# Designs tried in a protein design run: peptides against a protein of PDB entry 3V4L. Part 46

Target 1, 386 residues: chain A of PDB entry 3V4L
Amino acid sequence: GQPLAKDKVALLIGNMSYWEHPKLKAPLVDVYELTNLLRQLDFKVVSLLDLTEYEMCNAVDEFLLLLDKGVYGLLYYAGHGYENFGNSFMVPVDAPNPYRSENCLCVQNILKLMQEKETGLNVFLLDMCRKRNDYDDTIPILDALKVTANIVFGYATCQGAEAFEIQHSGLANGIFMKFLKDRLLEDKKITVLLDEVAEDMGKCHLTKGRQALEIRSSLSEKRALTDPVQGAPCSAEALVRNLQWAKAHELPESMCLKFQCGVHIQLGFAAEFSNVMIIYTSIVHKPPEIIMCDAYVTDFPLDLDIDPKHANKGTPEETGSYLVSKDLPKHCLYTRLSSLQKLKEHLIFTVCLSYQYSGLEDTVEEKQEVNVGKPLIAKLDMHRGL

## One batch from the design tools (peptide; aimed at target 1 L24 D30 A78 H80)

Design b2_p18_5_s2 (made by RFdiffusion4, then SolubleMPNN; from b2_p18_5, 8 letters changed)
Fold by OpenDDE base, seed 4:
Structure b2_p18_5_s2 (fold): chain B 386 residues (1-386), chain A 18 residues (1-18)
Amino acid sequence: as target 1 above (386 residues)
Amino acid sequence: LEQTVIELDETTKLVSFS
């Protein structure tokens, strides 16, 4: 019969905003596109951008808590990386220059931990370079992997080679994701699907002699990303997993704020990623005696590192939100919170209404504090362990 | 690791993840 997944869980990490390394662009779009495709495949997707070493470790730990016997696990990474002695290292955004294995996450260590969960399928999609790091001669002593025959690696490039993004007119896509997305929904054995992606990449003149997909697999069964999920959660663990994922993706409810002047504001929230939220404000009612009014958000927790220059923009795009802008209401002020994983407490902020009465030169301000609890990934308390 | 940048045309470049 067709294999059945007990559940499907994916962790997608896109690192772009490196502190000591060149900034990337493609991981933004590639993580978003892959998230939407994996959701169509009934995956529970955690999507995270710009993680530190500590945050990446915690994201992997939380991902491993969602894994259990017969669960399909998929890890996608897009960012800087290297390969030493057949071990793949994902580079966090806070990695020093030069980085070493002690500053990075080893994919083969994650695989070992996934095998301890008795997963039904382990898929790694690694959109990173596989050059040797000559600044780190550390040979990691990896424990022997179990013979599970359920492992697939899709490497964006060959051993010792680079993976590339195509940057065009300010946008970028990873070359691997460009071809992967066209086939990802096909009902094929995952190794056959990746082989077809490799052929499509091989026809591209841009990548010829520079980048080629490598497939490394030990997969004894015909498993596909399209394999159906078990209909009812049969175990307490499956219920816990569903609740934990749901908590990590719960948006704050939209609020209607009423000010003393009679102005009414709609405060809304949208998820771009599991750690990225857009706040938007709109004036829904204004007394006729008020000629101008603006509703801006301020007084955010310092841990979120919100630059006021990038807050309260007239368009989502001015905040750096290009992906969800079509789904957002128009004629708002927009603020992008890109680091929700850093939030230690409840998200408390101020909504400030600045307004002017007809025939008065002076602006009046009214303020309301808003507590929205822990939005999205902040409910997992990924910072717990410091 | 040094990042490889390959200009293809005036508006398009390849940038490595190195």
Scores: peptide ipSAE 0.534, ipTM 0.946, DockQ to the pose 0.904
OpenDDE base, seeds 1, 2, 3, 5: peptide ipSAE 0.443, 0.524, 0.447, 0.522; ipTM 0.924, 0.945, 0.925, 0.945

Design b2_p18_5_s3 (made by RFdiffusion4, then SolubleMPNN; from b2_p18_5, 7 letters changed)
Fold by OpenDDE base, seed 1:
Structure b2_p18_5_s3 (fold): chain B 386 residues (1-386), chain A 18 residues (1-18)
Amino acid sequence: as target 1 above (386 residues)
Amino acid sequence: IEQTVIQLDEKTKLVSFA
């Protein structure tokens, strides 16, 4: 019969906004595009941008809690990285310059932990450089991997080589994702799919002799990303997994705020990523005696590092949100919360209504506090280790 | 680690990760 997945879970990490390293652009689009494709494949996807070492560790730990016997696990990473002695290291955004193994996440350590979960399939898609880091002389003594015959690595590049993004007119895509996305939905054994992606990349004149896809696999079974999820969750663990994933993707409900002046504001929420949310405000009712009226969001938790200069923009694009702007209502003020993983408390903020009456020069302000609880990834308490 | 930058045309470049 066709192989069945008990469930399908993916963690996608895109690191771009490095503190001590060159900034990337491709991980934004690549994580977003891959998220949408994996969702079409019935994956439970957690998508995270710009994680610190601590936040990456916690994201991996939460991902591992979603893994169990016969579950398909997929880890995608796009960012800086290196390979020493056949071990792949993902570089967090807070990594020092130079970075070392103690500042980075070892993919083979994650693989070991995934093997302990008796997963049905383990897929690693690593969109990072595979150059040696000459500043890291550490030879990791990794514990011996179990023989599970269910592991697939898709490396964006060959050993000792760079992975590239193509930048055109301010947009960027990773070369790996550019070819992977065109085939990802195909009902093929994952190693066959990746081999076809390797052939497509090999035809690209831009990367010829610079970047080549490498496949490393022990996969003995015909498993595909298209393999159907086993029906109704029959175990308590499957129910818990479904609930945990649902919690990590629960948006706040849209709110209608009523001010004393008779202005009504619609407050809405949209997920760009599991840790990135857009707040938008719109005036849905205004008394005719009010000539000017604006609804600003302010007083965010300090943990979110919200710069007021980037809040309350007339377009999603002015916030840095280029991907979800088509799905957002028009004629709002938009605020992008890009670091929801940092939220320790409930998301409490103020909606400030500034308005002017006809024939009065002075602006009037009314304020309402809004508590939306812990949105999206903030429900996973990724900070529990401090 | 430095990024490799390859200009392809006036508007298009390849930039390595690092």
Scores: peptide ipSAE 0.522, ipTM 0.943, DockQ to the pose 0.825
OpenDDE base, seeds 2, 3, 4, 5: peptide ipSAE 0.500, 0.501, 0.501, 0.509; ipTM 0.936, 0.935, 0.936, 0.938

Design b2_p18_5_s4 (made by RFdiffusion4, then SolubleMPNN; from b2_p18_5, 8 letters changed)
Fold by OpenDDE base, seed 1:
Parts: C-alpha cells; sequence; structure tokens
Structure b2_p18_5_s4 (fold): chain B 386 residues (1-386), chain A 18 residues (1-18)
C-alpha cells in the first residue's frame, strides 16, 4: 500500500537579520514560499524568522515534542552556516564574530533526537554554506546515530562550497529554494524529487561550478512529502500534537472597538510567520462632526522591541511586510510585530484614537487598552529557560 | 567567514550564506 504518515510536522527557520554578520534577504521569501507549499502537503508548519541561539534551541525542542512514531519531520534552515568534519552548524542571529560550535546548532544533534522519536521520515533541507569554519577547532563527539533508514539530507550546496541567494532589484531568493519550489508538490520519493532538483539546479548557468545540490540519504522506503496523513488522530499524543500546533497558529480574533465620541475601529490580526504578526486598524464608523480621525497602536510590551517609527504605517510594505499585503484589508494603519517569540507576557497594547471636531482646532485623544493574550508562537513559551 | 558577493549585472548579484 502507499506509505502513510502518522502526522507531518515541519520547522522552518530563516535567519537574515544577523547582529555581527552580513544581513541576508532570501530567508524571508524562501521560508514563506516553503511554508505555503508544505501546508498544501498537509504539514503542520512552524515558520520562524531571526532566532537567537536560545530561541533556536527552544524552537527545536518544541518541534521535537511534535514528533512521534511514524510522524514525518522536516527541518528547513536558511541562513549563515558552516560544516566541520561532516557536522552542519546553523548560525543564530546573535552569534558572535567569529562564531563557533558553542554559538551554533548542530544539525546532527537534532537528528539524534529525532531518531529517538521513532519518526517515519526525517528530512533536513539546509540552505546554508558548507565551508569549513577555521575559527572552530572543536571536533564534536557526537553519539552514534541509530540505523533508522529514514533520513534524507538535501544540502543546498556540496561539501566545502557556498550556498547563494540571487538578489535582483531588491528582491532575493535562495538558489536552492528557486528550484525546490517547482518540484516540492510532486508525488515522488523524496530522494528522487531532490535528484530532479539537483538536475534543474545543475542547468542554472548562474551557479554552475559554484553551487551544486547534495543528497545524503539512508531512506530505504518509498516515502514522499505527498504521503497522506493517517486519518482521525487515534492516540492521545496525536490529539496533543494537533492542539499544540493549533495553539501556535491561533490568531487573536478581530475586534470592534467603540470610542466615546462614537467612532468605531476594527482591529485585525494577520500571521506572516509563526513569530511575525501584522496588526491593522481601520475606521469602520465615524460621526459626521468628526473631520479627522486616526487610530494608532502604541504601548507594546518592551520585550517586542517595537520602534514607534515603524508602527502605524499606511501600507504593509512600509512595515517590511511584502508577502501577506495582498491578503490584508486596504486603507488601514499597519504595525508589524516581528519577534513574537520574545513575548513573555500577554500582548497588551493601547489603541489611541486621535480625532478633530468640525470647528475645533484642538485634537482630542481617547485610549483603549487591548489584551489579546499570547498570539501565535508566544503560546509555546519559548522563554521558559531564563 | 567572508561573504562572497558576485556581481552578475548592474541589478543582479549572487550573495553567499557564508
Amino acid sequence: as target 1 above (386 residues)
Amino acid sequence: LEQTVIKLDEKTKLVSFA
């Protein structure tokens, strides 16, 4: 019969806004495009941008809690990285310069932990460089991997080589994702799919002799990303997994705020990523005696590092949100919360209505506090170790 | 690691993840 997945879970990490390293651009688009494709494949996807070492560790730990016997696990990473002695290291955004193994996540350590979960398939898609880091002399003593015959690595590049993004007119895509996305939905054994991606990438004149896809696999079964999820969750663990994923993707409900002046504001929420949310405000009712009226969001938790200069923009694009702007209501003020993983408390903020009456020069302000609880990834308490 | 930047044209470049 066709192989069945007990469930399908993916963690996608895109690091681009490095503190001590050159900024990347492609991880934003590549994580978003891959998220949408994996969702079409019935994956439970957690998508995270710009994680610190601590936040990456916690994201991996939460991902591992979603893994169980016969579950398909997929880890995608796009960002800076290196390979020493056949071990792949993902570089967090807070990594020092130079970075070392103690500042980075070892993919082979994650693989070991995934093998302990008795997963049905383990897929690693690593859109990072595989050059040796000469500043890291650490030889990690990794525990021996179990023989599970269910592991697939898709490396964006060969050993000792670089992975690239193509930047054109301010847009960027990873070379690996550019070819992977065109085939990802195909009903093929994952190693066959990746081999076809390797052939397509090999035809690319831009990266010829610079980047080549490498496949490393122990996969003995015909497993595909298209393999159907086993029906109704039969186990308590499957129910818990479904609930945990649902919690991590629960948006706040849209709110209608009523001010004393008779102005009504619609407050709405949209997910760009599991840790990135757009707040938008719109005036849905205004008394005719009010000539000017604006609804600003302010007083965010300090943990979110919200710069007021980037809040309350007339377009999603002015907030740095280029991907979800088509799905957002028009004629709002937009605020992008890009670090929801940092939220320790409930998301409490103020909606400030500034308005002017006809024939009065002075602006009037009314304020309402809004508590939306813990949105999206903030429900997973990724900070529980401090 | 030094980031490799390869200019292809005036508007297009390859940038490494190094």
Scores: peptide ipSAE 0.521, ipTM 0.943, DockQ to the pose 0.880
OpenDDE base, seeds 2, 3, 4, 5: peptide ipSAE 0.504, 0.513, 0.503, 0.514; ipTM 0.938, 0.942, 0.938, 0.941

Design b2_p18_6 (made by RFdiffusion4)
Pose (drawn by RFdiffusion4):
Structure b2_p18_6 (pose): chain A 386 residues (1-386), chain P 18 residues (1-18)
Amino acid sequence: as target 1 above (386 residues)
Amino acid sequence: SFEEETKLVSRHAHLEPL
């Protein structure tokens, strides 16, 4: 009568800043939006931006670790894609020009690994182009799929076609997400809902005849993204899964820093994506003997490759964050730490204090080191092992 | 102004010839 979910897990990857290929803009916004919608449907969501081939493989491994028998598994990719010989490929940021299947992730490979885990539902939302990579000589000769009647595909465009994004100077949106976001929360069967999305997508003027939604499904059960999760987890296997999930969305505690000169610096942290964290520095207290002082953040782990133009900015928007000044506490210095999947080490940076005493010209520098451990996805140790 | 600021962009890689 009523189809049930053991758990609902989602992996969302949004690639924008390609090294050898045109950079995209809407993936960041679309990924942010799909996480919020999928969380309202009670999903364990992993949100990641600008992953290399190696990094993308690890995200799939962490996602597969969160899937067991009866778990609804969902994959959303927004970025560059190509389709050769019946296989869909997601292109990582590190991809060379020209690129081949070896440089890319085959969705079919990911699907087989999910079937090996006995998942109740396999939903794929591929928000990518589907043309031939004429440079790809290799045909993967993949093994046949087990007939499981739970596979669902939401291709943003058809084979040989292109998926489009509106790059309006401001926010920038994807076409698939413009029509998906208004309908995703419906209690319809996943295949029915995706078809209703395909109708509204045809009413699109910007993309008519160039992009159409393609649905491929084997699903023989009235399963939906709104189906409920098996109430009390109470199983030992179910507990290990909730810990593995909480292990990736840990944020450092908002600490207060005391300086030898009697100055207090409040250090705040904000989550944007599992891959993205925002630090802010507020000068909370200073003694009367000091009037002039500015707190600045430096000496980040080189693995993160933090550009100076994204750090120590008056507002969060100036760092490139999707989060806005109404979401983040007012008046601090905001700094954006994207690329946490690059952190093998522990997070150590210096909160540097440049200050001046009453009646003196000289400028005094007081540097204090801060170790915040492995924030968010860095805690998963994706680089672990030999 | 809106038409100049708004662009429809493909997520195609636009591969270069050799």

Design b2_p18_6_s1 (made by RFdiffusion4, then SolubleMPNN; from b2_p18_6, 7 letters changed)
Fold by OpenDDE base, seed 4:
Structure b2_p18_6_s1 (fold): chain B 386 residues (1-386), chain A 18 residues (1-18)
Amino acid sequence: as target 1 above (386 residues)
Amino acid sequence: SLAEETKLVSTSPELKPL
């Protein structure tokens, strides 16, 4: 019969905003497009941008809690990285220059932990460079991996080679995701799908002799990303997994705020990623005596590191939200919260209404505090361990 | 139409020598 997945879970990490390294652009688009494709494949997707070492460790730990016997696990990483002695290292955004293995996450250690969960399939898609780091002479003593015959690595490039992104005036994919996205929905054995992606990349004149997909697999079964999820979750563990994932993707409910002046504001929320939320405000009712009226959000938790200069924009794009802008309501003020993983407490903020009456020169302000609880990934408390 | 020059950029950081 066709293989069945007990469940399908994906962790997607895109690191771009490095502190001590060149900034990237492609991981934003690549994580977003891959998230949408994997959702069409019935994956439970956690999508995270710009993680520190500590935040990446916690994201992997939470991902491992979503894994169990016969579950398909997919890890995608886009960012800086290196490969020493056949070990792949993902570089966090806070990594020093030069970085070492002690500042980075070893993919083979994650694979070991996934094998302890008795997963049905382990897929690693690594959109990073595989160049040796000559500043890291550490030989990781890895414990012996189990023989599970359910492992696939798709490396965006060959061993010792570089991976590339396409710089345009606008947003563009990395080279790997550009070809992967066109085939990802095909009902094929995952190694056959990746081989076809390798052939498509090999036809690209831009990357010929510079980047080529490498596939490493120990996959004894005909497993595909299209494999159906086994029916209703019968186990307590499957119910817990579904609840944990649902909890990590729950948006705050839209609110209608009423001010003393008679202005009504709609406050709404949209997810761009599991750690990135857009807040939007719109005036839904204004008394005729009020000539000018604006609704600002302010007083955010300091842990979110929100620059007020990037808040309350007239377009989603002015916040840095280019991907979900089509799905947002028009004629709002928009604020992008890009670091929800840093939120220790409830998201409490102020809605400030600034308005002017007809025939008065002075601007009046009214304020309401809003508590929306822990939105999205902030419900997982990814800070438990300091 | 200026064909926007498609530039490939490496995702490899330039490691600064210590």
Scores: peptide ipSAE 0.285, ipTM 0.756, DockQ to the pose 0.744
OpenDDE base, seeds 1, 2, 3, 5: peptide ipSAE 0.177, 0.238, 0.023, 0.021; ipTM 0.728, 0.732, 0.589, 0.594

Design b2_p18_6_s2 (made by RFdiffusion4, then SolubleMPNN; from b2_p18_6, 6 letters changed; failed a check: too like the target's own chain)
Amino acid sequence: SMEEETKLVSTDPKLKPL

Design b2_p18_6_s3 (made by RFdiffusion4, then SolubleMPNN; from b2_p18_6, 9 letters changed)
Fold by OpenDDE base, seed 2:
Structure b2_p18_6_s3 (fold): chain B 386 residues (1-386), chain A 18 residues (1-18)
Amino acid sequence: as target 1 above (386 residues)
Amino acid sequence: SAAAKTKLVSTSPELKPL
């Protein structure tokens, strides 16, 4: 018969906004497009942008809580990285320059922990450079991995080589995701699918002799990303996993705020990623005596590091939200919260209505405090231990 | 109209010597 997954879970990390390293662009688009494709494949997807070392460790720990016997686990990483002695290191956004293994996450350590969960399939998609870091002479003594015939690595490049992104006017994928996205939905053994992606990269004149996909696999079974999930979650563990994932993806409900002047505001929320939310405000009712009115959001928690100059924009694109703009209401003010993993407390903020009456020159302000609890990934208390 | 030249950019970090 066709293999069955007990469940399917993916962690996608895209690091771009490095503190001490060159900024990247492709991980934004690559994580978003891969999230949408894996959701069509019935994966539970956690998608995270711009994580510190501590935040990456906690994201991996929360991902490992979603893994169990016969579950398909997929880890995707796009960002800076290196490979020393066959060990792959993912570089957090707060990594120093130069960085070492002590500042980075070792993928083979994550694989060890995934093997302890008795997973049905382990897929690693590593969209990073594989050059040696000569500033790190540490040889990790990795404990002996269990012999499991269920591991697949897709490396965006060869050992000792660079991975590339395409820079043009606008949004573009990394080289790996550009070819992977065209085949990811195919009902094929995952190694056969990746071999076809490798052939497509090899035929492209841009990548020929610059970047080639490497596949490392122990996979003895005909497993595909299209493999169906086993029917109704009859186990307590499957229910816990579904609840844990649902917590990380719960948006605040849309609110209708009423002001004393008789203006009504719709406050809405949209997820771009598991740690990135768009807040939008719109005027849904205005008395005819009010000629102008705008609804601004302000007084955000300091932990979110929100620059007021980037809040309350007339378009989603002006906030840096280029991907979900089509799914948002028009004629709003938009604010992007890009670091929800940093939220320790409830998301409390102020909605400020600024308005003018016909025949009065003076602008009037009314304010309401809003508490939306812990949105999205902020429910997983990724700060447990600071 | 300068056709926007597709540029490949390495995702390799430029490490500073200590």
Scores: peptide ipSAE 0.212, ipTM 0.729, DockQ to the pose 0.735
OpenDDE base, seeds 1, 3, 4, 5: peptide ipSAE 0.165, 0.210, 0.191, 0.203; ipTM 0.718, 0.728, 0.704, 0.719

Design b2_p18_6_s4 (made by RFdiffusion4, then SolubleMPNN; from b2_p18_6, 9 letters changed)
Fold by OpenDDE base, seed 3:
Structure b2_p18_6_s4 (fold): chain B 386 residues (1-386), chain A 18 residues (1-18)
Amino acid sequence: as target 1 above (386 residues)
Amino acid sequence: DEEAKTKLVSTDPELKPL
């Protein structure tokens, strides 16, 4: 028969906004496009941008809680990275310069923990450089991996080589995702799918002799990303997994705010990623005596590090939201919350209505506090214990 | 006849390392 997954879970991490390292661009588009493709494949996808070391550790721990016997686990990473002694290290955005293994997440440690969960398939897609880090002579003493015959690594590049993004004036994929996305929905054994991606990369004149996909696999079974999820969650663990994933993807409900002046505001929410949400405000009713009226959001929790200069924009693109702009309502003010993983408390903020009456020169303000609870990834309480 | 050598602007996008 066709193999069945008990469930399918993916963690996608895209690091771009490094503090002490060159900024990247491709991970934004790559994580977004891969998220949409894996959702079409019935994966439970957690998509996270710009994680610190601590946030990456917590994201991996939460991902490991979603894994169990016969579950398919997929980890995708796009960002800076290195490979020392056959160990792959993902570099967090807060990593020092130079970084070391102590500042980074070892993929083989994650694989060990996935093997302890008795997973049905372990897929690693690593869109990072694989150069040696000469500033880190630490040989990781890793415990021997179990022989599980269910492991697939897709490395964007060869050992000791660089992976690349395309420098374009607009949004562009990394080289690996550019080819992977065209094949990902194919009903093929995952190693055969990745081999076709490697052939497509090898035919491209841009990548020829610069970047080549490496496939490392122990996969003894004909497993595909298209393999159906085994039916209704019959176990308590499967129910817990479904609830935990659903919490990480629950948006706040849209609200209608009524001000004393008789203005009505629609407040809405959209997810770009599991840790990135767009807030939008629109005037849905205005008394005729009010000539000018705008609804701003302000007074966000300090943990979110929101620059007011990037809040309350007339377009999603002016907030840095280029991907979900088409799905957003028009004629709003938009604010992008890009660090929901940092939220320790409920998302409480102020809606400030600024308006002018006909025949008065002075602008009037009314304010309402809004509590939307913990949106998206903030429901996982990734900061439990700080 | 000064053949204006149209510099073929290399239409190849620049690759940046990740």
Scores: peptide ipSAE 0.272, ipTM 0.613, DockQ to the pose 0.059
OpenDDE base, seeds 1, 2, 4, 5: peptide ipSAE 0.257, 0.270, 0.042, 0.024; ipTM 0.607, 0.611, 0.579, 0.578; seed 5 fails the geometry check

Design b2_p18_7 (made by RFdiffusion4)
Pose (drawn by RFdiffusion4):
Structure b2_p18_7 (pose): chain A 386 residues (1-386), chain P 18 residues (1-18)
Amino acid sequence: as target 1 above (386 residues)
Amino acid sequence: AVTRSEEELDEHTHLVAR
C-alpha cells in the first residue's frame, strides 16, 4: 500500500571553474537550491562544488558508504557532460582539452555500485550537455545491469542535445532547476513528477527546440522522494550510517580569542556547502591603551590554495559566497574557504592582529595560530589509506 | 572535445550550454 524508505541519501556535485573548458555559473546556485529542497524531503544531503576527477571518485565512495538495502539514493550533477556510445559522462574541473572517458566519471559505473548495495530507489538527475566527444576513442564495454526496477533518470536534455543555463549578471540559474524547483516537493511518483516537470519545461521560451527533459525509468513501484523513512532507526547498522553522515557536517565552535595586548577577537564559522566554509572575525573587546587595530586571517594550508581576493572582505558576497549579509552576523571580516576536499592536513591558520598604541606611530603585529581540525567533509578523510 | 554553444540575449544575459 505505502512504499517505505529505509533512508534517503543524496549526492549533489556542481562543477563551474574548469581548467581547460568554459567556466559555468549556475551550478553553485542550483546545488544550493536542490540541497534545501532535498533536506525538506528529509534527505541526508552531500553538497560539493568544483571537484577534480580524483575528488569526484571519493565523493561517490562516501555516498556509496551511506547507502544500504532499502535506502533511496539520489545523484545530481550540474556541470559539463558528454554522451558516447550509450554512456553518460560527467566532466571534472581538472579535465584536459581534449578529454576522454578515462578523464571522466561514467554514470553507469556509479549505478552498478548502488545496485550492489540493494538500494530501494536510484534517482539520477543529470543537468549536463549530452553531445558526442568526437575525441573519445575508448568504449568502456561495461557489464550488464541487474534488473532491479528502481532506476530513474532525469536527463536535463536529450541525447545529442545541450542543457542550458541563464547567466543573468546577478544570480545565474539553470533551466532544469527553474522547472524542477517549483515541483520537487510534490507527493507524486518520481516518474510522474518528472514528466509533469517535462511539460512545464516545454513552456520555456528560452530553450524551446534546443533542450527538452528526457526521462528513462524501470521503476515498477509507486516510489516517491516524499516517501517516509522507517521511523525509529534502532538498528545498529542504522546508527553507524547516521554517525557517518554527521561526521561530514561538523562545523568548528565559534571561539573567542584573547590576545597578549588585552584584545578580544570573536571567530565565527558558517556552512555553505559540505566543501565550503566561511570564517568571520569580529573585534569584540580592546583595552583603552589601544584605539587602532584590524584583525586579519592568513597562513592557510597550501593544499586549500586560498586566493587573497576571497579573504578578509567586508561582506560575505565579496568572497563569492551564495550566503548573504542577512544570513551571516553583521560587521565582521568574512573569508571563504571553498575546496575543503583538498585538506589532508588539520586546519591551521593565523589570526593576525595589526594594532597601534595611544600616542605612538609604530604599528604592532600580534600573530596567534588557530587549529580548527577537519571542518565539514575534511573530517571524512577522503585521502585516507595507501 | 565537446563543442558547446553560447547565445547573447541582451547586454546582461547569456544563454550558455553546460

Design b2_p18_7_s1 (made by RFdiffusion4, then SolubleMPNN; from b2_p18_7, 9 letters changed)
Fold by OpenDDE base, seed 1:
Structure b2_p18_7_s1 (fold): chain B 386 residues (1-386), chain A 18 residues (1-18)
Amino acid sequence: as target 1 above (386 residues)
Amino acid sequence: TVELSREKLDEETELVEM
């Protein structure tokens, strides 16, 4: 019979905004497109951008809590990385220069922990460089992995080689995701699918002799990403997993704010990623005596590091939100919250209405505080370990 | 679906190391 997954869970991490290293662009697009494809494959997807070491550890721990016997686990990483002695290291955005193994997440350690969950399939898609880090002399003593025969690594590049992103004037994929996305929905054994992706990449003149996909697999069964999830979640663990995933994707409800001047504002929320939310405001009612009015959001929690210069934009694109802009209401002011994983408290902020009456020169302000609780990934309380 | 235009990898496409 066709293999069945007990459930399907994916963690996607895209690191771009490095502090001490070159900034990347492709991980934004790659994580977004892969999220949409994996959702079509009935994966529960957590998508995270720009994580520190601590935040990456917590994201992996929360991902491991979603894993159980017969669950398919997929980890995708796009960002800086290295490989020493066959161990792959994902580089957090706060990693020092030079970085070392103690500043990075070892993929083989994550694999060990996934094997303890008795998963049905473990897929690692590593869109990172595999060069040796000569500043790291640490030889990790890894415990012997269990022989689970359910492991697949797709490396964007060969051992000791670079992975590349495409620089265009616009948004572009990394090389690996460019080819992977075209085949990911195919009902094929995951190793066969990745081999076809490798052939497609190998036909590209730009990547020929620069980047080639490597597949490392112990997968003995004909498992595919298309494998159906076993029916209704009958176990307490499956219910907990579904609730935990749902919490990480719960948006605040849209609100209608009423000001004393008689202006009504619609406040809305959209998810770009599990840790990235767009807030948008629109004037839904204006008294005729008010000639001009705008609704600004301000006074965000300091933990979110919101620059007011990037808030309250006339377009989503001016906030850095290029991917979800088509799905957003038009004629709003937009604010992008890109670090929801840093939120320890409730998201409390101020809506400031600035307006002018006909025949008065002075601008009037009214303010309302809004508490939206913990949005998206902030509900997981990734900070509980401190 | 954001059809990211499959702009042909033209000869001016720069590959940047990740």
Scores: peptide ipSAE 0.244, ipTM 0.689, DockQ to the pose 0.238
OpenDDE base, seeds 2, 3, 4, 5: peptide ipSAE 0.241, 0.194, 0.219, 0.243; ipTM 0.713, 0.635, 0.689, 0.708

